Peptides against a protein of PDB entry 2FGR. Designs and how they scored, part 77

Target 1, 331 residues: chain A of PDB entry 2FGR
Amino acid sequence: SSVTLFGIVDTNVAYVNKDAAGDSRYGLGTSGASTSRLGLRGTEDLGGGLKAGFWLEGEIFGDDGNASGFNFKRRSTVSLSGNFGEVRLGRDLVPTSQKLTSYDLFSATGIGPFMGFRNWAAGQGADDNGIRANNLISYYTPNFGGFNAGFGYAFDEKQTIGTADSVGRYIGGYVAYDNGPLSASLGLAQQKTAVGGLATDRDEITLGASYNFGVAKLSGLLQQTKFKRDIGGDIKTNSYMLGASAPVGGVGEVKLQYALYDQKAIDSKAHQITLGYVHNLSKRTALYGNLAFLKNKDASTLGLQAKGVYAGGVQAGESQTGVQVGIRHAF

## One batch from the design tools (peptide; aimed at target 1 S2 F6 F331)

Design b2_p29_5_s1 (made by RFdiffusion4, then SolubleMPNN; from b2_p29_5, 12 letters changed)
Fold by OpenDDE base, seed 3:
Structure b2_p29_5_s1 (fold): chain B 331 residues (1-331), chain A 29 residues (1-29)
Amino acid sequence: as target 1 above (331 residues)
Amino acid sequence: SKLVKKDGVWSEAELSDEEIDEILNTNLA
């Protein structure tokens, strides 16, 4: 058996040239290369190939010392695993996000990540970005010659918002092929939520693929998110991502990623392009820099997610430039 | 760091490079 204390502290200096008022924001931010976290995990061998496990993980905010408190909202699971795979009970990444975010070369954090996993419709549920869920049961298969899958169900527990009475219910899963340099996945999910106090379904379909050529890696995502409302019509977003990364000089990595967010309900697009560099000082410590450009068209108001500095939107049709320079340390 | 129990005895161990890579590449977002 084992118990592991682990974490990441990632803190940066960040700048965005435009907020909702058109003014610049700058300061000390968090989680530019990896999400800062503190965790405890462990395993117990129960014999016969069966293992018990636990995982407790919370986000760390280095800029303010967790002024709003600490919790285990990143993951709080107990598990059984064996030749059959793994069953998890507790709050976690939903299976779809767990698998499909792996294709994001910016690790779903900072100013450069794929932003498709988002609350596109002012959903009133706590996890309407489709990333995590409360009251989750999940199952992950072993890898069978490259083929693997994950499934999840989250109980709504009769949570209500307005007239919606099943808020927080999730059902979803993925199928994947992971073999050597190739990874490819299809994910499907539905989450119950509310918009304007009315029951709404958040439907999501995502395709992801990557290939590691050794000298470079290519990665891509295709996603459709649809908030199905009884009144007012559907809020649909098609999101696309293409990225490349390459090792530099044995100690560095350069990354370039493009994303397009086609927001159908407002007939508006946003274009994101990010250049990133990570310089490894050791296995556990890295310096990094990110440069991101976000171009909103028409009624689009998307903003770069400079956590700890500014993560809000901009005026409709405005562009935003963001910079992060920071230190990541794993322990 | 980690504690490992073998034959009823706990010992301290450093995280391997593989374990560090796992931490850096899991639970993203």
Scores: peptide ipSAE 0.551, ipTM 0.927, DockQ to the pose 0.928
OpenDDE base, seeds 1, 2, 4, 5: peptide ipSAE 0.531, 0.537, 0.550, 0.530; ipTM 0.917, 0.921, 0.927, 0.920; seed 1 fails the geometry check

Design b2_p29_5_s2 (made by RFdiffusion4, then SolubleMPNN; from b2_p29_5, 11 letters changed)
Fold by OpenDDE base, seed 4:
Structure b2_p29_5_s2 (fold): chain B 331 residues (1-331), chain A 29 residues (1-29)
Amino acid sequence: as target 1 above (331 residues)
Amino acid sequence: SKLVTVNGVVSPAELSDEEIDEIINSNLA
């Protein structure tokens, strides 16, 4: 058996040139290259190819020492695994986000990531970004000649908001092909939530693909998120991402990623472009820098997610520039 | 850091490079 204490401390100096008031924000932020975390995990060999596992992981906020507390909201699972794959019980990334965020060259954190996994409709559920779920059962297949899949169901446990009575229910999954340099996936999910106290379905479809050429990697995402409301019409966002990364000098990596968020309900687009660099000082320690530009059109108010400094929106139609320079340390 | 139990004996072990890569690349978002 084994128990592993692990974590990442990622802290940066961050700047954004505009907040909701049009003012600049700057300071010490977190999780610019990787989400800062503390975790415990372990395995037990039960014989016959069967293993038990556990995973407990919470976010670390190095800028304030976790002033709001510590929890295991990132992952809190017990698992059985074997030749059949893996079954997980507990809060986790939902299968769709677990697979499809892997195509994000910015590791789904900082100012550069794909922001499609979002609460686009002021959903009142706790996980209306489609990233994680409470009360989750997940199953992941082995890789069969490249083909693999994951499925998940989260119980709503009769949670209610307003007149909505199934809040937090999730059903979703993905199919994928992962073979050598190629990865491609299709994910589908539905989550029950509420908007304005009314039952709403968050439907999500995501396509992802990447190819590693050795000298460079290309990655892409196509996503549609639709909050289906009984009253007021659907809130639909089409999100697109294309990114490239390349190793530099054996110890560095440069990344460039573009994303477009077509927010149909407000007939408004946002464009995000991010340049990143990671410099590995060791296997466990890296320096990094990110430069991001977010251009909002029309009624769009999206903001870059400079966690710990400013992650709010901007004025409608305003552009935002963000910078992060930091240290990532894994232990 | 890692603790490994074999035949009731607990021993410390360092994380491998592969384990470090897994940590960095796991559980994104």
Scores: peptide ipSAE 0.557, ipTM 0.922, DockQ to the pose 0.921
OpenDDE base, seeds 1, 2, 3, 5: peptide ipSAE 0.545, 0.555, 0.549, 0.551; ipTM 0.917, 0.920, 0.919, 0.920

Design b2_p29_5_s3 (made by RFdiffusion4, then SolubleMPNN; from b2_p29_5, 12 letters changed)
Fold by OpenDDE base, seed 4:
Order: sequence, then structure tokens, then C-alpha cells
Structure b2_p29_5_s3 (fold): chain B 331 residues (1-331), chain A 29 residues (1-29)
Amino acid sequence: as target 1 above (331 residues)
Amino acid sequence: SKLVTENGVTSEAELSDEEIDEILNSNLA
């Protein structure tokens, strides 16, 4: 059997040139290259190819020492695994986000990530970004000649918001092909939530692909999110991402990623472009820098997610520039 | 760090490079 204590401490100095008032924000932020975390995981060999596992992981906020507390909301699973794959019980990334965020060259954190996994409709559910779920059962297949899949179901446990009676129910999954330099995936999910106290379905479809050319990697995402409301029509967002990364000098990595968020309900687009660099001082320690530009058009108010400094919106139609320079340490 | 128990004996090991890579590439959001 094994038990592993692990974590990442990622802290940065961050700047954004505009907040909701049009003022700059700057300070110490977290999770610019990787989400800061503390975790415990372990395995037990049960014989016959069967293993038990557990995973407990919570976010670390190095800027304030977790002033709001610590929890295992990132992952809190027990699992059985074997030749059949893995079954997980507990809060986790939903299968769709677990797979499809892997195509984000900015590791789904900081000011550069793909922001498509979002609550686009002021959904009242706690996980209306489609990233994680409570009360989740997940199954992941082995990789069979490149083909793999994941499925998940989260119980709503009769949670209600307003007149919505199934809040938090999730059903979703992905199919993928992962072989050598190629990865490609299709994810589908539906989550029940509420908007304005009314039952709403969050439907999501995501396509992802990447190819590693050795000298560079290309990655892309296509996503549609729909909050299907009984009254007021659908709130639909089409999100697109294209990124490239390349190793630099054997110790560095440069990243460039573009994303487009076409917010149909407000007929408004946002454009995000991010340049990142990671410099590995060791296997465990890296310096990094991110430079991001977010252009909102029309009624769009999206902001860069400079966690710990400013992650709010901006005025409609305003552009925002963000910078992060930090240290990531894994242990 | 990693604690490994085999045959009733517990030992400590550093995380391998592969384990570090797994941590860095797991649970991204």
C-alpha cells in the first residue's frame, strides 16, 4: 500500500489594467501556471489486479494562507481500479472537464486558460461552470489501442433552488483517442441547475484535439454551452480555442493561446490572447510569466482570472491586459 | 513524499519524475 503527500504552491505577482471601475489592480496572486493544491492520495493492492485508491485534494491560497479555510473540494474520491478501468466515488472533476481541460495549454488556471467552462447564465448552482460535481460517480475505461472513455453521474439528492428540484444532477461523458502524438476527444454533458429560481439545463458539447510535433504542440477546443431556460430562451455561448507550445532551450516552454467566446444571448464576443513562458529551474520548481489580452466587444464584460488579485469583470466593451510572474513549486 | 508499506515494512521515498509529472498534469482546473 502507499500514501503520498503531494502539492503545488504557485504564487505570483499579478497585474490587470482594468477592473469593473476601470481601475488597475495588482498584488500577490495564486495559481498562475498550475492550481496550488495540497493532496493526499494512496493505493492498496487488493490482489488479482484490483486496487483500491483514495484521493483528497484541496486548493491552496498562498497569498492569504487559506484564510477562508481548507477543504477537499478539488477532489475527494475513493476508487476501485483494475483491468476494467477505474470507478470513482466522490467529488471530482466531471469526466468532460477532466478530459477536455487537458487540451488547455495553460492548465485551466491563471490569466491564460480557456474560459469556456463557465457559468454563462448566472446559474444558481454551485458547480454551474461544468468543472466539478458533488455526489459524483465516475467511470474511466482503460486505453484500448488509443480509445478511451469516461462517464459520470452526479446525484442531485433532491436539492432545490426556487422551483427547480434537481439542482446538481450531472450526466456526461467523453470518448477519446489518445495515441502517441495525437489526442482527440468529444465530450457531452448535461447539468441541472436554476436561473432566476427556475429549472434550467446546462448542456455542453466540447471537442478537443492536440498534436505533438516534438518541436511544437498544437491544441484546440470547440465548445458550445447552452443554458436551456423554460422562460426567456436559451443562453448560448460558443467558445473556441487554439494554442501552440514549444520547448525552449531544453529548460523552458513558450505558449501562445487564443480563445474566442461568442456569447449569443448578448450578441457579444470576447477575444483572449495569452503569451506564456515557463522556465524550469528543476523538475519541481519553475518560474513563469503570463501576458494576456482580453478584448470585450459590445455588451461583453469578461475579465481575466488573476486569482488572488482580481477575477471580476470589466465594463462592457472594455479591453483588459493582465500580467502574472510567479514561482511554481511541486512537492 | 511517499510512504510505501510492503510486507509490513513502511519506507519513505521521494516522488519520481513521473509522479511529479502526473501531479502537474492531473486535476488541472
Scores: peptide ipSAE 0.621, ipTM 0.947, DockQ to the pose 0.912
OpenDDE base, seeds 1, 2, 3, 5: peptide ipSAE 0.614, 0.618, 0.613, 0.610; ipTM 0.944, 0.946, 0.945, 0.944

Design b2_p29_5_s4 (made by RFdiffusion4, then SolubleMPNN; from b2_p29_5, 11 letters changed)
Fold by OpenDDE base, seed 5:
Structure b2_p29_5_s4 (fold): chain B 331 residues (1-331), chain A 29 residues (1-29)
Amino acid sequence: as target 1 above (331 residues)
Amino acid sequence: SKLVTENGVWKEAELTDEEIDEILNSNLA
């Protein structure tokens, strides 16, 4: 049996040139390359190829020492695994986000990530970004000649908001092919929520693929999210991402990623481009820098996610530039 | 760090590079 105490402390100096008022923000931010975290995990060999596991993980905010407290909202699972794969019980990444975020070259964190996994419709549920769920049961298959899959269901437990009575219910999964340099996946999910106190379904379809050429890696995402409302029509967003990364000098990595967010409900697009560099001082410690540019058109108000400094929106049609320079340390 | 059970006693062990990679690449969001 084993128990591992682990974590990441990632802290940066961050700057964005515009907030909602058009003013600059700067300071000490968190989680620019990887999300800062503290966790406990472990396994028990039960014999016959069966293992029990647990995973408890919470976010760390290095800039303020977790002034708002600590919890295990990142992951709190107990598992059984074996030749059949893995079953997990507890709050976790939903299967669709777990797999499809892996194609994001900026690791779904900081100012450079793909931002498609979002609450696009002012959903009133706690996890309307489609990333995690409470009361989740998940199953992951083994890898069979490259083919693998994951499925999940989250209980709503009769949570109500307004007239909506199934808030928090999730059903979803993915199928994938992972073999050598190639990865490709298709994910489908539906989550029940509320908008304006009315029952709403959040439907999501995502395609991802990557290929490692050795000298460089290419990665891409195609996503559609649709909040199906009883009144007011659907809120649909099509999101696209294309990225490339390459090793530099054996100790570094350069990354470039572009994303487009076509927000149909407001007939407005946003363009994001990010350049990143990671310099590995060791296996556990890295320096990094990110430079991101977000261009909103028309009624779009998206903002870069400089956690700890500013993660809000900007004025409609405004552009935002962001910078993060920081240290990531794993222990 | 890692604790491993040997004969019912917890002992400290170093993380392997593979374990470090797993930590760095897990739970991306």
Scores: peptide ipSAE 0.472, ipTM 0.898, DockQ to the pose 0.839
OpenDDE base, seeds 1, 2, 3, 4: peptide ipSAE 0.465, 0.471, 0.462, 0.468; ipTM 0.895, 0.898, 0.895, 0.897; seed 2 fails the geometry check

Design b2_p29_6 (made by RFdiffusion4; failed a check: the pose's geometry)
Pose (drawn by RFdiffusion4):
Structure b2_p29_6 (pose): chain A 331 residues (1-331), chain P 29 residues (1-29)
Amino acid sequence: as target 1 above (331 residues)
Amino acid sequence: AFTSSYTASTLSAFVTALSNAVSDFVTAY
């Protein structure tokens, strides 16, 4: 049995060459290599291989001292685990995002990550990026011979927006194979939401795979996200990502990731290339840099996610360059 | 990471472990 207080402070200087008005922005931002966080967790041995756990974690914004207030929105769970796997109750990453985001070499944070888990259709739900859910129950199997799975159901509790009376419902899961060097997963999920006050399903299918050769690791993601309005119409986006990472000189790591976002509703594509470098001063402390280039075509207005500096869109068809340099410290 | 451990499966042991982990964190900073 144990209790742990933990966290990460990851703060950076960041720059983007353009915002929605075409002007550059620079400043002090956060969470470029890992999401800054503070949390408490514990595991209690109940005997016979059965354990009880808790986990409370919230995001830290070092640039403004959490000016909007601290919360445990990253994870707030209680759980039972044993030879049967693990059951968790509470807000957390849904199983599909928990497993599939592990294929993103930029840890789903900073200006370099895969953008597929986003609210492509301006859905009105609290978590229309498909990442986390309120009112979540999840089951995670053990890993037997490499095979493993996860399932989740989040209650809507009759949350109503317009014609949608089940906003926030989540049903989803994944199957996967993980043997150390090789990992592959298929995730499928549906969320209930509304767009412009009209009931809409958010359907998501995601495939991810990686192989760690030791001298380098190759990783990729494919995703289709479809917001399907009940009365007709859909906003569909296909997202693709391939990346590689390699250790450099003991202590160092280089990462490169290419992504494409095909936004069918506006018949437009965006392409992104990101180079990253991590230099470890210790197991707990790293300096890092990220350089990204995002090319929008046609009506696409996607922007790089320089958290704490600028994470909005850009003018249609514009290319945007971004940089982050910072320090990550885990405790 | 500030971690405290214990073997006794009691509420008092858990509370002590939590207090220790919090105290270690405050002392460190």

Design b2_p29_6_s1 (made by RFdiffusion4, then SolubleMPNN; from b2_p29_6, 19 letters changed; failed a check: the pose's geometry)
Amino acid sequence: EFTASYEEQTEEARERALAEALAAMEAAF

Design b2_p29_6_s2 (made by RFdiffusion4, then SolubleMPNN; from b2_p29_6, 18 letters changed; failed a check: the pose's geometry)
Amino acid sequence: EFTATYTERTQEALDEALAKALADMLAAF

Design b2_p29_6_s4 (made by RFdiffusion4, then SolubleMPNN; from b2_p29_6, 19 letters changed; failed a check: the pose's geometry)
Amino acid sequence: EFTATYEEQTEEAREKALKEALEAFKKAF

Design b2_p29_7 (made by RFdiffusion4; failed a check: the pose's geometry)
Pose (drawn by RFdiffusion4):
Structure b2_p29_7 (pose): chain A 331 residues (1-331), chain P 29 residues (1-29)
Amino acid sequence: as target 1 above (331 residues)
Amino acid sequence: AYTVSGWPTASQWSTMVSNASSDISTYSF
């Protein structure tokens, strides 16, 4: 049994060459290499291989001292685990995102990550990026011979927006194979939401795979996200990503990731290339840099996510360059 | 990461919280 207080402070200087008005922005931001966080967790041995767990974690914004207030929105769970696997109750990453974001070499944070888990259709639900859910129950199997799976159901509790009376419902899961060097997963999910006050399903299928050769690791993601309005119409986006990472000189790591976002509703594509470098001063402390280039075509207005500096869109068809340099400290 | 095996005493808890606060103050702007 144990109790742990933990966290990460990851702060950076960041710059983007354009915002929605075309002007550059620079400043002090956060979470370029890992999401800054503070949390408390524990595991209690109940005997016979059965364990009880808790986990409370919230995001830290070091640039403004959590000016909007601290919360445990990253994870707030209680759980039982044993030879049967693990059951968790509470807000957390849903199983599809928990497993599939592990294929993103930029840890789903900073200006370099895969953008597929986003609210492509301006859905009105609290978590229309498909990442986390309120009112979540999840089951995670053990890993037997490399095979493993996860399932989750989040209750809507009759949250109503317009014609949608089940906003926030999540049903989803994944199957996967993980043997150390090789990992592959298929995730499928549906959320209930509304767009412009009209009931809409958010359907998501995601495939991810990686192989760690030791001298380098190759990783990729494919995703289709479809917001399907009940009365007809859909906003569909296909997202693709391939990346590689390699250790450099003991202590160092280089990462490169390419992504494409095909936004069918506006018949437009965006392409992104991101180079990253991590220099470890210790197991707990790293300096890092990220350089990204995002090219929008046609009506696409996607922007790089320089958290704490600028994370909005850009003018249609514009290219945007971004940089983050910072320090990550885990405790 | 500040960890206690079992359940922490009041003194141990106070030390863990102080250390975590120190890390936040050192590395935040």

Design b2_p29_7_s1 (made by RFdiffusion4, then SolubleMPNN; from b2_p29_7, 19 letters changed; failed a check: the pose's geometry)
Amino acid sequence: EKTVEGTPSAEQLEKMLAEVEAHIKKYSA

Design b2_p29_7_s2 (made by RFdiffusion4, then SolubleMPNN; from b2_p29_7, 22 letters changed; failed a check: the pose's geometry)
Amino acid sequence: EVTFEGIPSPEELAKALAEVQAHIDKYSF

Design b2_p29_7_s3 (made by RFdiffusion4, then SolubleMPNN; from b2_p29_7, 18 letters changed; failed a check: the pose's geometry)
Amino acid sequence: EYTVEGTPSAEQLAEALAAVQAHIERYSF

Design b2_p29_7_s4 (made by RFdiffusion4, then SolubleMPNN; from b2_p29_7, 19 letters changed; failed a check: the pose's geometry)
Amino acid sequence: EETVEGTPSPAQLAEMLARLQAHIDRYSF

Design b2_p29_8 (made by RFdiffusion4)
Pose (drawn by RFdiffusion4):
Structure b2_p29_8 (pose): chain A 331 residues (1-331), chain P 29 residues (1-29)
Amino acid sequence: as target 1 above (331 residues)
Amino acid sequence: ATVAVTADPAATAAALADAAAAELAADLA
């Protein structure tokens, strides 16, 4: 049994060459290599291989001292685990995002990550990016011979927005194979939401795979996200990503990732290339840099996510360049 | 900071506080 207080402070200077008005922005931001966080977790051995766990974790914003207030919105769970796997109750990453985001070489943070888990249709639910859910129960199997799975159900509790009376419901899961160097997963999920006050399903299918050769790792993601309005109409986005990472000179790591976002509702594509470097001063402390280029075509207005500096959109069809340089310290 | 859980909750809390303070001082050094 044990109890652990932990966290990460990841703060950076960041710059984007344009915002929604076309002006550059620079400043002090956060979470470029790993999401800054503070948390408390524990595991209690109940005997017979059965364990009880808890986990409370919230995001840290070092640039403004969590000016909007600290919370445990990253994860707030209690769990039982054993030879049967693990059951968790509470707000957390849903199983589909927990497993599939592991294929993103930029840890789903900073200006370089895969943007597929986002609210493509301006859905009105609290978590229309498909990442986390309130009122979540999840089951995770053990890994037997490389095969593993996860399932989750989040209750809507009759949350009502317009014609949608089950906003926030999540049903989803994944199947996967993980043997160390090779990993592959298929995730499928549906959330209930509303768009402009009209009931809408958020359907998501995601495939991810990676192989770690040791001298380098190759990783990729494919995703379709469809917001399907009950009365008709849909906003569908296909997202693709391929990336590679390699250790450089002991202590160093280089990463490169290419992504494409095909936004069918506006018949427009955006392409992104991101180069990253991580230099470890210790196991706990790293300096890092990220350089990204995002090209929007036609009506696309996607922007790089320089958290704490600028994470809004850009003018239609514009290209945007961004940089982050910072320090990550884990404790 | 990580500590073992004992039967005495007050002792466990004190050990966690001491371990957290020591780790913080080491990080600032």

Design b2_p29_8_s1 (made by RFdiffusion4, then SolubleMPNN; from b2_p29_8 with A4P A7D D18A A20L D27L L28A)
Fold by OpenDDE base, seed 1:
Structure b2_p29_8_s1 (fold): chain B 331 residues (1-331), chain A 29 residues (1-29)
Amino acid sequence: as target 1 above (331 residues)
Amino acid sequence: ATVPVTDDPAATAAALAAALAAELAALAA
């Protein structure tokens, strides 16, 4: 048998023109084009078309050398796969995020990604952004003439916060059609959480689609996230994304993405526009630049996620501009 | 990098550590 050691180190110089005080922030940031990671993975052929697998992956923070330590919170799975598909046990991307974030042209990282997969309601659950879950069982079907699906369930293990029980329970899945240039998916999920110590359901519906025209790719997302509280009104956000990417000169890629976040609970919108460029120096090394503009309206306080520099909010109704220029290396 | 897994856990761990070190060194060069 063999183990594959793999990783990405992605580090950038980042700037945002406004923080919560209205001041600029700048410095060395991480994960601008891809999330920096270190991982181990392997497979064992068990015969008869059955395979065992493992995957251990943690985030790397190149700016501080992982001063807070290292863990496998990105993924820590054991799996069985075969003609039936794949079953995974352990912390992972939940099926909905695994599939639906694939339509994000900014790879769910840096200052440009679709930010819809978010804790919109100050949910007290560890994974109230809807991206990953502890205690997860996942199943992924094979591709049947383009059709595929994924399902997941995460155990709450009687986790409580305040008066809320079942915190961390996830149920969700997607159906998809992936054939040639076309991809389309519908995802549904519910997580049990708490807001203000009170039981809350995080409901999510996401539609994604992309088409590769060869000369360019178009991608889109439609999402509704609803934190349904037992006491108080629902906290609902409708998020929209449209993006395009195109290869440049055989060694580069340009990306443009727009997102709208309609935050219903505060009757406020935020608009995000991001331009990105990746220049491949090799198959493993790239230079990149991202330019993002985030316009908050009314009571919206969203901030760009310049990881390692500034990822907080801004003052209500303020706009933020962000820049990242960096190096990505994969091994 | 791909490292063979042996029946000796210590040897396998050492090989993994060496492979990691080599990749990090290459990144730093």
Scores: peptide ipSAE 0.030, ipTM 0.486, DockQ to the pose 0.724
OpenDDE base, seeds 2, 3, 4, 5: peptide ipSAE 0.006, 0.024, 0.030, 0.000; ipTM 0.321, 0.459, 0.481, 0.330

Design b2_p29_8_s2 (made by RFdiffusion4, then SolubleMPNN; from b2_p29_8, 8 letters changed)
Fold by OpenDDE base, seed 1:
Structure b2_p29_8_s2 (fold): chain B 331 residues (1-331), chain A 29 residues (1-29)
Amino acid sequence: as target 1 above (331 residues)
Amino acid sequence: ATVPVGPDPAATAAALAEALAAELAEIAA
């Protein structure tokens, strides 16, 4: 058997022109092109086409050397795989996020990603962004002529917050068609959480598609999140994304992505546009730059996620510009 | 890096630590 040690160190200089006070923030940030990580993975052939696997992965914060510690909260799974597909036990990306974030051309990190997978309602659950879950069982089918699916269930283990029970329970899955240049997926999920100490269901529906034209790739997402509260009505957000990427000169990639976040509970929209460029110095090392513009309208206070520098909101109706320039190294 | 898993967990852990150190050194260089 073998164990593979792998990781990414991605560190950048980042700037945003506005914080919650209207002041600029700048400094050294992390994970601008890819999430910085350290991981261990391995497989064991059990014979007959059956394999055991493990995956342990945690986030690295290169700006402070993981001053708050290290954990395997990104993924901590054991699995069995074979002709039937793959079963995973442990904390992981939930199937919906694992599949549907793949259409984000900014790899779900930095100042450019689709921000639809978010806690839109001040949910009190740790994973109310719909990205990962504790106590997760996942199943992924093989690919049958392009068709594939994933399903997941996370146990709440009687976790309570206020009067809310079943906090952390997840049920969800996706169906997809992945064939050659085409990918398309539909995901559905529900999580149990709490808002203001009251039981709340986080319902999510996401449609994603991409097509690789060889010279360029087009990608899109349509998402609705709904925090269904016992008291106070629903907190609904419709999120839209359209992006394009193209190789440049055999060593680079340019990316442009637009997103719209229609926040129904506050009747306010936010528009995000991001231009990114990655320059590969090698297979393992890249330079990158991101330029993002986020326009909040009305009561919207969204901020760009310049991890390690500033990831908070801005004043209502304010626009924010962000820049990241960094180095990504993979090992 | 890929490290073979042996029957001695201590030896395997040491090999992993060495591999990690080597990768970190490469990043730092």
Scores: peptide ipSAE 0.029, ipTM 0.499, DockQ to the pose 0.748
OpenDDE base, seeds 2, 3, 4, 5: peptide ipSAE 0.005, 0.028, 0.026, 0.005; ipTM 0.317, 0.481, 0.494, 0.308

